# Ledger of designs, part 46: peptides against a protein of PDB entry 5KEZ

Target 1, 320 residues: chain A of PDB entry 5KEZ
Amino acid sequence: NVAIYNPFRPWWERYQPVSYKLCTRSGNEDEFRNMVTRCNNVGVRIYVDAVINHMCGNAVSAGTSSTCGSYFNPGSRDFPAVPYSGWDFNDGKCKTGSGDIENYNDATQVRDCRLTGLLDLALEKDYVRSKIAEYMNHLIDIGVAGFRLDASKHMWPGDIKAILDKLHNLNSNWFPAGSKPFIYQEVIDLGGEPIKSSDYFGNGRVTEFKYGAKLGTVIRKWNGEKMSYLKNWGEGWGFVPSDRALVFVDNHDNQRGHGAGGASILTFWDARLYKMAVGFMLAHPYGFTRVMSSYRWPRQFQNGNDVNDWVGPPNNNGVI

## One batch from the design tools (peptide; aimed at target 1 D309)

Design b2_p20_3_s1 (made by RFdiffusion4, then SolubleMPNN; from b2_p20_3, 11 letters changed)
Fold by OpenDDE base, seed 2:
Structure b2_p20_3_s1 (fold): chain B 320 residues (1-320), chain A 20 residues (1-20)
Amino acid sequence: as target 1 above (320 residues)
Amino acid sequence: MTFGQKLYEYYKAKMKEVYA
């Protein structure tokens, strides 16, 4: 991915790929392989956060400032380490003036235009699908158990399906023969937009963002909500079917604005309430549960925004 | 505005819509 130095190595640089090389601040490919093997050998499975919707931001400077030293040029859409070129992006399909998503009520924009400037891959192209599949298959062959598909809302479900259809079975050294990778898709569906979580059920599980949002309001006792209302928690609250849901109390994104007061989401910043929420989640049978492991950072609020929301995991001069 | 801030602003907007 892109190495960002201003601010200094932010967490979100991870979501700006310039290649599919397994070479990041977390380590090299050999170290990753070693970790996967060690985990699998003790029954701990690895799921990769796969960033396949896009490459890095369109405004990032060209050069070799990347975690594996690969050259890239966002301006010319040149990613030779893949390789991708201008033919592999949706610039010509996006009809907005900026090239970015401008209207989330337009499903075509949401999927064909750039998410916050991130260069949008042309996932309709078999070449692009194959490059992504090769990346994911390499991980599968190493021994990962599945994937979180980042920014799934911004990909056509059919394109995702086409990629998934190219995937290998899981590594038989640790998984039963014929096992398929576990897939869950990040889709932010809180209602009010044309793209629905149900559009993606055919590809695997989806994130249920209503879960943390609603649970937060209940535990915070907002709007007259009561714990007793959780009696029909799950589908009874309008959530997706349990067998399609991946549930969580919080994630790395909504942790960043907790102090801004804009969300009901509970985080470790409110330790007592957070533990209540996590405890409830783990005790309740609805959905596939995900527990957050995070860190504190020096928050600094200006005009309701944490100017330090970029801060990544604890590190020693960039080394994790 | 940072990348993370952009995404968070979108999220906040959606949250407001749900609870408006």
Scores: peptide ipSAE 0.085, ipTM 0.736, DockQ to the pose 0.060
OpenDDE base, seeds 1, 3, 4, 5: peptide ipSAE 0.022, 0.053, 0.084, 0.076; ipTM 0.594, 0.700, 0.736, 0.731; seed 1 fails the geometry check

Design b2_p20_3_s2 (made by RFdiffusion4, then SolubleMPNN; from b2_p20_3, 12 letters changed)
Fold by OpenDDE base, seed 3:
Structure b2_p20_3_s2 (fold): chain B 320 residues (1-320), chain A 20 residues (1-20)
Amino acid sequence: as target 1 above (320 residues)
Amino acid sequence: MTYNEIYEKYLKARMDKVYA
């Protein structure tokens, strides 16, 4: 991915890929392989956050400022380490004036236009699908158990399916023969927009952002909410079917106040309430649970916004 | 403000930092 130094190595640089090389601030491919092996050997499975909707920002400076030193040129859509070229992006398909998503009530824009300047991959192309599949299959062969698909809302479900159909079975050294990778898709559906979580059920589980949002409201006792109202928690609250839901109290985005649920989201900053929420989530049978493991950073609020929300995990000069 | 609006604002802000 892009190595960003202003601010200094933020957490979100990981979501601006320039190649599919397993070479990042966390380590190289050999180290990753070693980690996956050691984890699998003790029954801990690895699921990779796969950024496959886009490459880096369109205005990032060309060069070799990347975690693996690969050259890239966003301006010309040149990512030779893949390789991608100008023919592999949706620039010509997006019809907005800016080239970015301008209206989230337009599903076509949401899928075909750039997410805040991030170069949008033409996932309808078999070439692009194959390059992504090769990346994911390499990970599968290493021994990962599945994937979180980042920004799934911004990809056509059919394109996702086409990629998934190219995937290998899981590594039989640790998984039963014929096992398929576990897929969960990040789709933010709080209602009111044309794209629905149900559009993605066919590909795997979907993040249920209503879960953390509503649970936060209840535990905070906002709007007269009571714990007793959780009697029909799950589908009874309008959530997706349990077997399609991946649930969580918070994630890296809304932990910083920029995710679905707004201020209702509980985080480790509110330790007592957060423990209550996580405890409830783990005790309740609804959905597949995900627990956040995060870190403290030096928050500095200016006009209600944390100017240090970019701060990544504790690191040694950018290396984790 | 919807989540998407907030999120987009956040993303734009961090992208602007990259572009600056």
Scores: peptide ipSAE 0.073, ipTM 0.756, DockQ to the pose 0.620
OpenDDE base, seeds 1, 2, 4, 5: peptide ipSAE 0.058, 0.028, 0.070, 0.024; ipTM 0.741, 0.651, 0.753, 0.637; seed 2 fails the geometry check

Design b2_p20_3_s3 (made by RFdiffusion4, then SolubleMPNN; from b2_p20_3, 12 letters changed)
Fold by OpenDDE base, seed 5:
Structure b2_p20_3_s3 (fold): chain B 320 residues (1-320), chain A 20 residues (1-20)
Amino acid sequence: as target 1 above (320 residues)
Amino acid sequence: MTFNEKLEKYYKEKMDKVYA
């Protein structure tokens, strides 16, 4: 991915890929392979956060400032380490003046335009699908068990399906023959927009963002909410079907959020309430549960916003 | 506006709809 130095090596640089090489601040491919093997040997399975909707930001300077030294040029859409060129992006399909998503009530913009400046891959092209599948298959062959698909809301469900159809069975050294990768898709569906979580049910599970937000409100006793109201928790609260839901109290994005919805999210900063929420989540049968493991950073609030919300995991001068 | 600021703005706007 891109190495960003202003601010200094933020967490979100990981979501700006310039290649599919397994070479980042967390380690090289050999170290990753070793970790996957050791985990599998003791029954711990690995799921990869796969960034396949986009490459890096359109405004990033060209050069070799990346975690593995690969050259890239966002201005010309040149990513030779893949390789991708201008033919592999949706610049010509996006009809907005900025090239970015401007109206989330337009499903075509949401899927064909750039998410906050991130170069949007043309996932309708078989070439692009194949390059992504090759990346994911390499991980499958190493021994991973499945994937979180980042920014799934911004990809056409049919394009995702086409990529998934190219995937290998899981590595038979650790998984039963014929096993398929476990897929869960990040889709933020809070209602009121044309894109729905149900559009993605055919590809695997989806994130239920209402879960953490609503649970936070209840545990915090906001708006007169009571624990007794959780008697019909799950589908009774308007959530997606249990067998399609991936649920969580917080994630890396919303633990940095603010406002009415963001403020309800419980995190490790609210230790007692957070433990209550996580305990409830693990005890309740609804959905497939995910527990967050995060880190402290030096929060500095200015006008209600943490100016240090960019800070990544503990590191030594950029080295994890 | 940085990448994180843009993303946070988007996320905040969407999460506010949870209570709408």
Scores: peptide ipSAE 0.029, ipTM 0.696, DockQ to the pose 0.061
OpenDDE base, seeds 1, 2, 3, 4: peptide ipSAE 0.027, 0.027, 0.024, 0.021; ipTM 0.692, 0.691, 0.619, 0.619

Design b2_p20_3_s4 (made by RFdiffusion4, then SolubleMPNN; from b2_p20_3, 12 letters changed)
Fold by OpenDDE base, seed 1:
Structure b2_p20_3_s4 (fold): chain B 320 residues (1-320), chain A 20 residues (1-20)
Amino acid sequence: as target 1 above (320 residues)
Amino acid sequence: MTFNEKLYKYYKARMDKVYA
């Protein structure tokens, strides 16, 4: 991914890829392979957060300032380490003046325009699908069990399916023959927009962001909410079907106060209430549960916003 | 303002800092 120095190596630089090489501040490919092997040998499975719809920001300077040292040129859409060129992006398809998504009530913009400047890959092209599949298959062959598909609402469900159809079975060294990768898709659907979580049910599970948002209001006793109202928690609260839901109290985005759920989201910063929420989630049968493991950073609020929400995880492994 | 619009503004501000 892009190496960003202002601010200094933020967590979100990991979501600006310039290649599919496995070398970041989290480690190199050998270290990753070693981890996957060790985890699988004790029954712990690995699921990769995969950014497959985007490359880096369109305004990033060209060069080799990346974690793997690969050259890239966002201005010309040149990513030779893949390789991608100008033919592999949706620039000509997006009709907004800025090239970015401007109206989330326009599904075509949401899927064909840049998400906050991130170069948008043309997933309709078989070439692009194949390059992504090769990346994911490499991970599958290493021994990962599945994927979180980042920014799935910004991809056409059919394009996702086409990519998934190219995937290998899981590595038979650790998984039964014929096993398929576990897929869950990040779709932020709190209602009010044309793209729905149900659009993606055919590809795998989806994130249910209403879960953490609503649970937060209940645990906080906002708006007269009571724990007794959780009697019909799940589908009774308008959530997606349990067998399609991946649920969580918080994630890396809304943990920083700017993600789905707003101020209602409970995090480790509110330790007592957070433990209550996580305990409830683990006890209740609705959805596939995910527990957050994060880190503390030096928060500094200005005008209600944490100006240090960029701070990445502690790192001293020497990988640039 | 929709939820995603709020997110967009936040990310835009973040990206603006990076590109400045």
Scores: peptide ipSAE 0.042, ipTM 0.730, DockQ to the pose 0.789
OpenDDE base, seeds 2, 3, 4, 5: peptide ipSAE 0.031, 0.034, 0.038, 0.034; ipTM 0.692, 0.706, 0.737, 0.724; seeds 4, 5 fail the geometry check

Design b2_p20_4 (made by RFdiffusion4)
Pose (drawn by RFdiffusion4):
Structure b2_p20_4 (pose): chain A 320 residues (1-320), chain P 20 residues (1-20)
Amino acid sequence: as target 1 above (320 residues)
Amino acid sequence: ASAAETQWATYKAQMAARYQ
């Protein structure tokens, strides 16, 4: 991923890929393989956050400011370490004047245009689908059990299916024969938009962002909500079917207060209420549960938004 | 502001407008 130095090494630089080499601030390929093997050998699975909608921001300076030293040039669309060229991006397919996503009532541009200027991969091309699949198969054979598909709302459900069609079964040393990767797709669907999370049920589960937003408001006793109203918690509140939901109280993004749910999202900063919300979630049968494990940062709210929400993991001059 | 700072601000503004 791009090594971003202003601001200093933000957590979200990891969502701007430069290549598919397994080489990050978290470690190299040997350390990654070692982790996956050791965890599988004690029965704990690894799920990978797959950033496949885009490469890095179009305005990032060319050079080797990358976590493995790989060269890349966003202006010329050259990512030779993969390799990707200008033919591999959606510049000619997007219809907005800016080339970015401008209107979220237009389902097409949400898919074909650049998300906040991030170079949008042409996922309809077999070559691009093959390069992504090669990356995910490398991970599957190492022994990962599934994937979080980042920014799934900005990918066509069919393109995702075409990529998943190319995946191996899970490593037969640890998983039964014919086992398939666990897929959960990050789609923020609070209603009122043309894209529905149900559009993605063919590919795997989806993140149910309504879950934590509603639970936070209820536990905080905001907007007239009471815990007694949780008697019919689940699809009774308009959530996706339980067998398609990945649920959580907060995630790494919206724990910073700017996300789906804003200030209602309970986090470790609100430890007393947060424990209650996590407890309710873990006790209730709805959904497959994910628990957040975080790091502290110097929060500094100005106008309800944290100017330090970009701060990366604890580090000494960028070393985690 | 750097390009990264501008990009991040844009993302946050879109998230706030849509999901809050």

Design b2_p20_4_s1 (made by RFdiffusion4, then SolubleMPNN; from b2_p20_4, 13 letters changed)
Fold by OpenDDE base, seed 3:
Structure b2_p20_4_s1 (fold): chain B 320 residues (1-320), chain A 20 residues (1-20)
Amino acid sequence: as target 1 above (320 residues)
Amino acid sequence: MSAAEKQYQKYVERLRKLYT
């Protein structure tokens, strides 16, 4: 991915890929392989956050400022380490003046235009699908158990399916023969927009952002909410079917107050309430649970916004 | 603020507007 130095190595640089090489601030491919092996050998499975909707931002400077040293040029859509070229992006498909998503009530824009400048891959192309599948299959062959698909809302479900149909079975050294990768898709659906979580049920589980948002209001006792109202928690609260839901109290985005869920989201900053929420989540049978492990950073609020929300995990000169 | 940071801020702003 792009190596960002201003601010200094933010967490979100990981979501601006320039190649599918497994060399990042966390380590190289050999180290990753070693970790996956050691984890699998003790029954801990690895699920990779796969950024496959886009490459880096259109405004990032061209050069070799990347975690693996690969050259890239956003301006010309040149990512030779893949390789991708201008033909592999949706620039011509997006009809907005800016090339970015301008109307989030337009499903076509949401999927065909750039997410805040992030170069949008043409996932309708078999070439692009194959490059992504090769990346994911390499990870599968290493021994990962599945994937979180980043920004799934911004990809056509059919394109995702086409990629998933190219995936290998899991590594039989650790998984039963014929096992399929576990897939969960990040889809932010709190209602009110045309794209629905149900659009993605066919590909795997989806994130249920209503879970953390609503649980936060209940635990905080906002709007007259009571814990007794959790009697029909799950589908009874309008959530997706349990067998399609991946649930969580917070994630890296809304932990920073970015949404989805806003101020209702409970985080480790509210330790007591957070423990209550996480405890409830783990005790309740609804959905597949995910527990957040995060870190403290020097929050500095200006006009209600944390100007240090970019701060990544504790590191040694950018390396973790 | 770098160009990359500006793009991130736009993303954050979008999330806040849509989901809060």
Scores: peptide ipSAE 0.094, ipTM 0.772, DockQ to the pose 0.847
OpenDDE base, seeds 1, 2, 4, 5: peptide ipSAE 0.072, 0.080, 0.071, 0.051; ipTM 0.750, 0.765, 0.754, 0.707; seed 5 fails the geometry check

Design b2_p20_4_s2 (made by RFdiffusion4, then SolubleMPNN; from b2_p20_4, 12 letters changed)
Fold by OpenDDE base, seed 2:
Structure b2_p20_4_s2 (fold): chain B 320 residues (1-320), chain A 20 residues (1-20)
Amino acid sequence: as target 1 above (320 residues)
Amino acid sequence: MSAAEQQLQKYRERMKKLYT
């Protein structure tokens, strides 16, 4: 991915890829392989957060300022380490004036245009699908158990399926023969937009963002909400079917919520309430559960916004 | 727009949707 130095190595630089090389601040490919092996050998499975919707931002300077030193040129859509070229992006397909998503009520824009300048991959192209599949298959062959698909809302479900159809079975050294990778897709669906979580059910599980939002409201006792109302928690609250849901109390994004706005999301910053929420989630038989492991950072609120929301994990001068 | 500005915008857009 791109190496960002202003601010200094933010967490979100991870979501601006310039290659599919397993060479990042976390280590090299050999170290990753070693970790996966060690984890698998004790029954701990690895799921990779796969950023496959886009490459880095169009405004990033060309050069070799990346975690593995690979050259890239966003301006010319040149990513030779893959390789991708201008033919592999949706620049000509997106019909907005800016080339960015301008209207989230237009599903075509949401899928075909750039997410705030992030170069949008032409996932309809078999070449692009194959390059992504090669990346994911390499991980599968190393021994990962599955994937979180980042920014799934911004990809056509059919394109995702086409990629998934190219994937290998899981590594038989640790998984039963014929096992398929576990897939869950990040889709933010709180209603009001044309893209629905149900559009993605055919590809795997989907993140249920209503879960943490509603649970936070209840536990905070907002709007007269009571714990007793959780008796029909799950589908009874309008959530996706349990077998399609991946549920969580918070994630890395909403953990960095603004000080102003009345966000219901519970985080470790409110330890008591957070423990209640996590405990309830783990006890209640709805969805596939995910527990957050995070870190504290020096929050500094200005006008309701944490100006330090970019801060990445604890590190020593950029080394994790 | 800088890379940082782009990411901030992305985050804000995501957060806005999450809290709607």
Scores: peptide ipSAE 0.030, ipTM 0.686, DockQ to the pose 0.443
OpenDDE base, seeds 1, 3, 4, 5: peptide ipSAE 0.028, 0.029, 0.029, 0.026; ipTM 0.701, 0.684, 0.681, 0.654; seeds 1, 5 fail the geometry check

Design b2_p20_4_s3 (made by RFdiffusion4, then SolubleMPNN; from b2_p20_4, 13 letters changed)
Fold by OpenDDE base, seed 5:
Structure b2_p20_4_s3 (fold): chain B 320 residues (1-320), chain A 20 residues (1-20)
Amino acid sequence: as target 1 above (320 residues)
Amino acid sequence: MSAAEQQYKKYVERQRKLYT
């Protein structure tokens, strides 16, 4: 991914890829392979956060400022380490003046235009699908158990399916022969927009962002909400079917107040309430549960916004 | 402010407008 120094190595640089090399601030490919092997050997499975909707931002300077030193040029859409070129992006499909998503009520924009400048991959192309599948298959062959698909809302479900159909079975050294990778898709659906979580049920589980948002309001006793209302928690609250749901109290975005759930989201900053919410989630049978492990950072609020919401995991001068 | 930071902030603003 791109190495960003202003601000200094923010967490979100990881979501601006320039190659599919397993070479980042977290380590090299050999170290990753070693970790996966050690984890699998004790029954701990690894699921990779796969960023496959886009490459880096269109305004990032060209050069070799990346975690593995690979050259890239966003201006010319040149990513030779893949390789991608201008033919592999949706610039010509997007009809907005800016080239960015401007109207989330237009599903075509949401999927064919850039997510705030992030260069949008042409996932309709078999070449692009194959390059992504090669990346994911390399991980599968290493021994990962599955994937979180980042920004799935911004990809056509059929394109995702086409990629998934190219995937290998899981590594038989640790998984039963014929096992398929576990897939869960990040889809932010709080209602009111044309793209629905149900559009993606055919590809695997989906994130249920209503879960953390609604649970937060209940635990906080906002709007007259009561714990007794949780008697029909799950489908009774309008959530997706349990067998399609990936549930969580918070994630890396909304613990920073970014998007789905807003101020209702409970985090480790609200320790007591957060423990109550996580305890409830783990005790209740609805959905497949995910527990967050995060970190403290020096929050500084200005006009209700944390100006340090970019701060990544603890590091020593950029080295994790 | 770098170009990357500007893009990130716009993204955050979008998320807040839609879901907060």
Scores: peptide ipSAE 0.068, ipTM 0.762, DockQ to the pose 0.841
OpenDDE base, seeds 1, 2, 3, 4: peptide ipSAE 0.055, 0.062, 0.039, 0.034; ipTM 0.731, 0.764, 0.688, 0.703; seeds 1, 3 fail the geometry check

Design b2_p20_4_s4 (made by RFdiffusion4, then SolubleMPNN; from b2_p20_4, 13 letters changed)
Fold by OpenDDE base, seed 5:
Structure b2_p20_4_s4 (fold): chain B 320 residues (1-320), chain A 20 residues (1-20)
Amino acid sequence: as target 1 above (320 residues)
Amino acid sequence: KSAAELQYEKYRKRLEELYT
């Protein structure tokens, strides 16, 4: 991914890829392979956060400022380490003036335009699908158990399916022969937009963002909510079917939210309430549960906004 | 502001819109 130095190595630089090489601030491919092997040998499975919707931001300077030293040029859409070129992006399909998503009520924009400047891959192309599949298959062959698909809302479900159909079975050294990778898709569906979580049920599980938002409201006793109202928690609250739901109290994104809905999200900053929420989640049978492991950072609020919400995990001068 | 900072600010704004 790109190496960003202003601000200094933010967490979100990881979501701006310039290659599919397994060399980042966290380590090289050999170290990753070693970790996967050691984890699998004791029954701990690895699921990779796969960024396949886009490459880096369109305004990032060209050069070799990346975690693996690979050259890239966002201006010309040149990513030779893949390789991708201008033919592999949706610039010509997006009809907005800026090239970015401008209206989230337009599903075509949401999927064909750039997410906040991130160069949008042309996932309709078999070449692009194949390059992504090669990346994911390399991980599968190493021994990962599945994937979180980042920014799934911004990909056409059919394109995702086409990629998934190219994937290998899981590594038989650790998994039963014929096993398929476990897929969960990040889809932010809080209602009010045309793209729905149900659009993606055919590809695997989906993130249920209503879960953490509503649970936070209940635990905080906002709007007259009571714990007793949780008696029909799950589908009774309008959530997706349990067998399609990946549930969580917070994630790295909404942990940094400060809006009306974002404020309901419980995090480790509210230790007691957070433990209550996580305890409830783990005790309740609805959905597949995910527990967050985060970190403290020096929060500085200005006009309700944390100006340091970019801060990534603890590191030594950029090295994790 | 750098290009990266501007992009992040746009992202943050989107998050606020989603959860408000």
Scores: peptide ipSAE 0.033, ipTM 0.717, DockQ to the pose 0.718
OpenDDE base, seeds 1, 2, 3, 4: peptide ipSAE 0.028, 0.023, 0.042, 0.030; ipTM 0.672, 0.681, 0.725, 0.673; seeds 2, 3 fail the geometry check

Design b2_p20_5 (made by RFdiffusion4)
Pose (drawn by RFdiffusion4):
Structure b2_p20_5 (pose): chain A 320 residues (1-320), chain P 20 residues (1-20)
Amino acid sequence: as target 1 above (320 residues)
Amino acid sequence: TAAEASAWAKAERARLLTYY
């Protein structure tokens, strides 16, 4: 991923890929393989955050400011370490004047245009699908059990299916024959938009962002909500079917207060109420549960938004 | 909503460009 130095090494630089080499601030390929093997050998599975909608920002300076030193040039669309060229991006397919996503009532541009200027991969091309699949198959054979598909709303459900069609079964040393990767797609669907999370049920589960937003408001006793109203918690509140939901109280993004749910999202900063919300979630049968494990940063709210929400993991001059 | 998401995308884009 791009090594971003202003601001200093933000957590979200990891969502701007430069290549598919397994080489990050978290470690190299040997350390990754070692982790997956050790965890599988004690029965704990690894799920990978797959960033496949885009490469890095179109305004990022060319050079080798990358976590493995790989060269890249966003202005010329050259990512030779993959390799990707200008033919591999949606510049000619997007119809907005800016080339970015401008209107979320237009389902097409949400898919074909650049998300906040991030170079949008042409996922309809077999070559691009193959390069992504090669990356995910490398991970599957190492032994990962599934994937979080980042920014799934900004990918066509069919393109995702075409990529998944190319995946191996899970490593037969650890998983039964014919096992398929666990897929959960990150789609923020709070209603009122043309894209529905149900559009993605053919590919795997989806993140249910309504879950934590509603639970936070209820536990905080905001907006007239009471815990007694949780008697019919689940699809009764308009959530996706339980067998398609990946649920959580907070995630790495919206724990910073700017996300789906804003200030209502309970986090470790609100430890007393947070424990209660996690407890309710873990006790209730709805959904497959994910628990957040975080790091502290110097929060500094100005106008209800944290100017330090970008701060990366604890580090000594960028070394985690 | 869609309008809120569009406003957010625009503001976030302006923000990101100051860093690059």

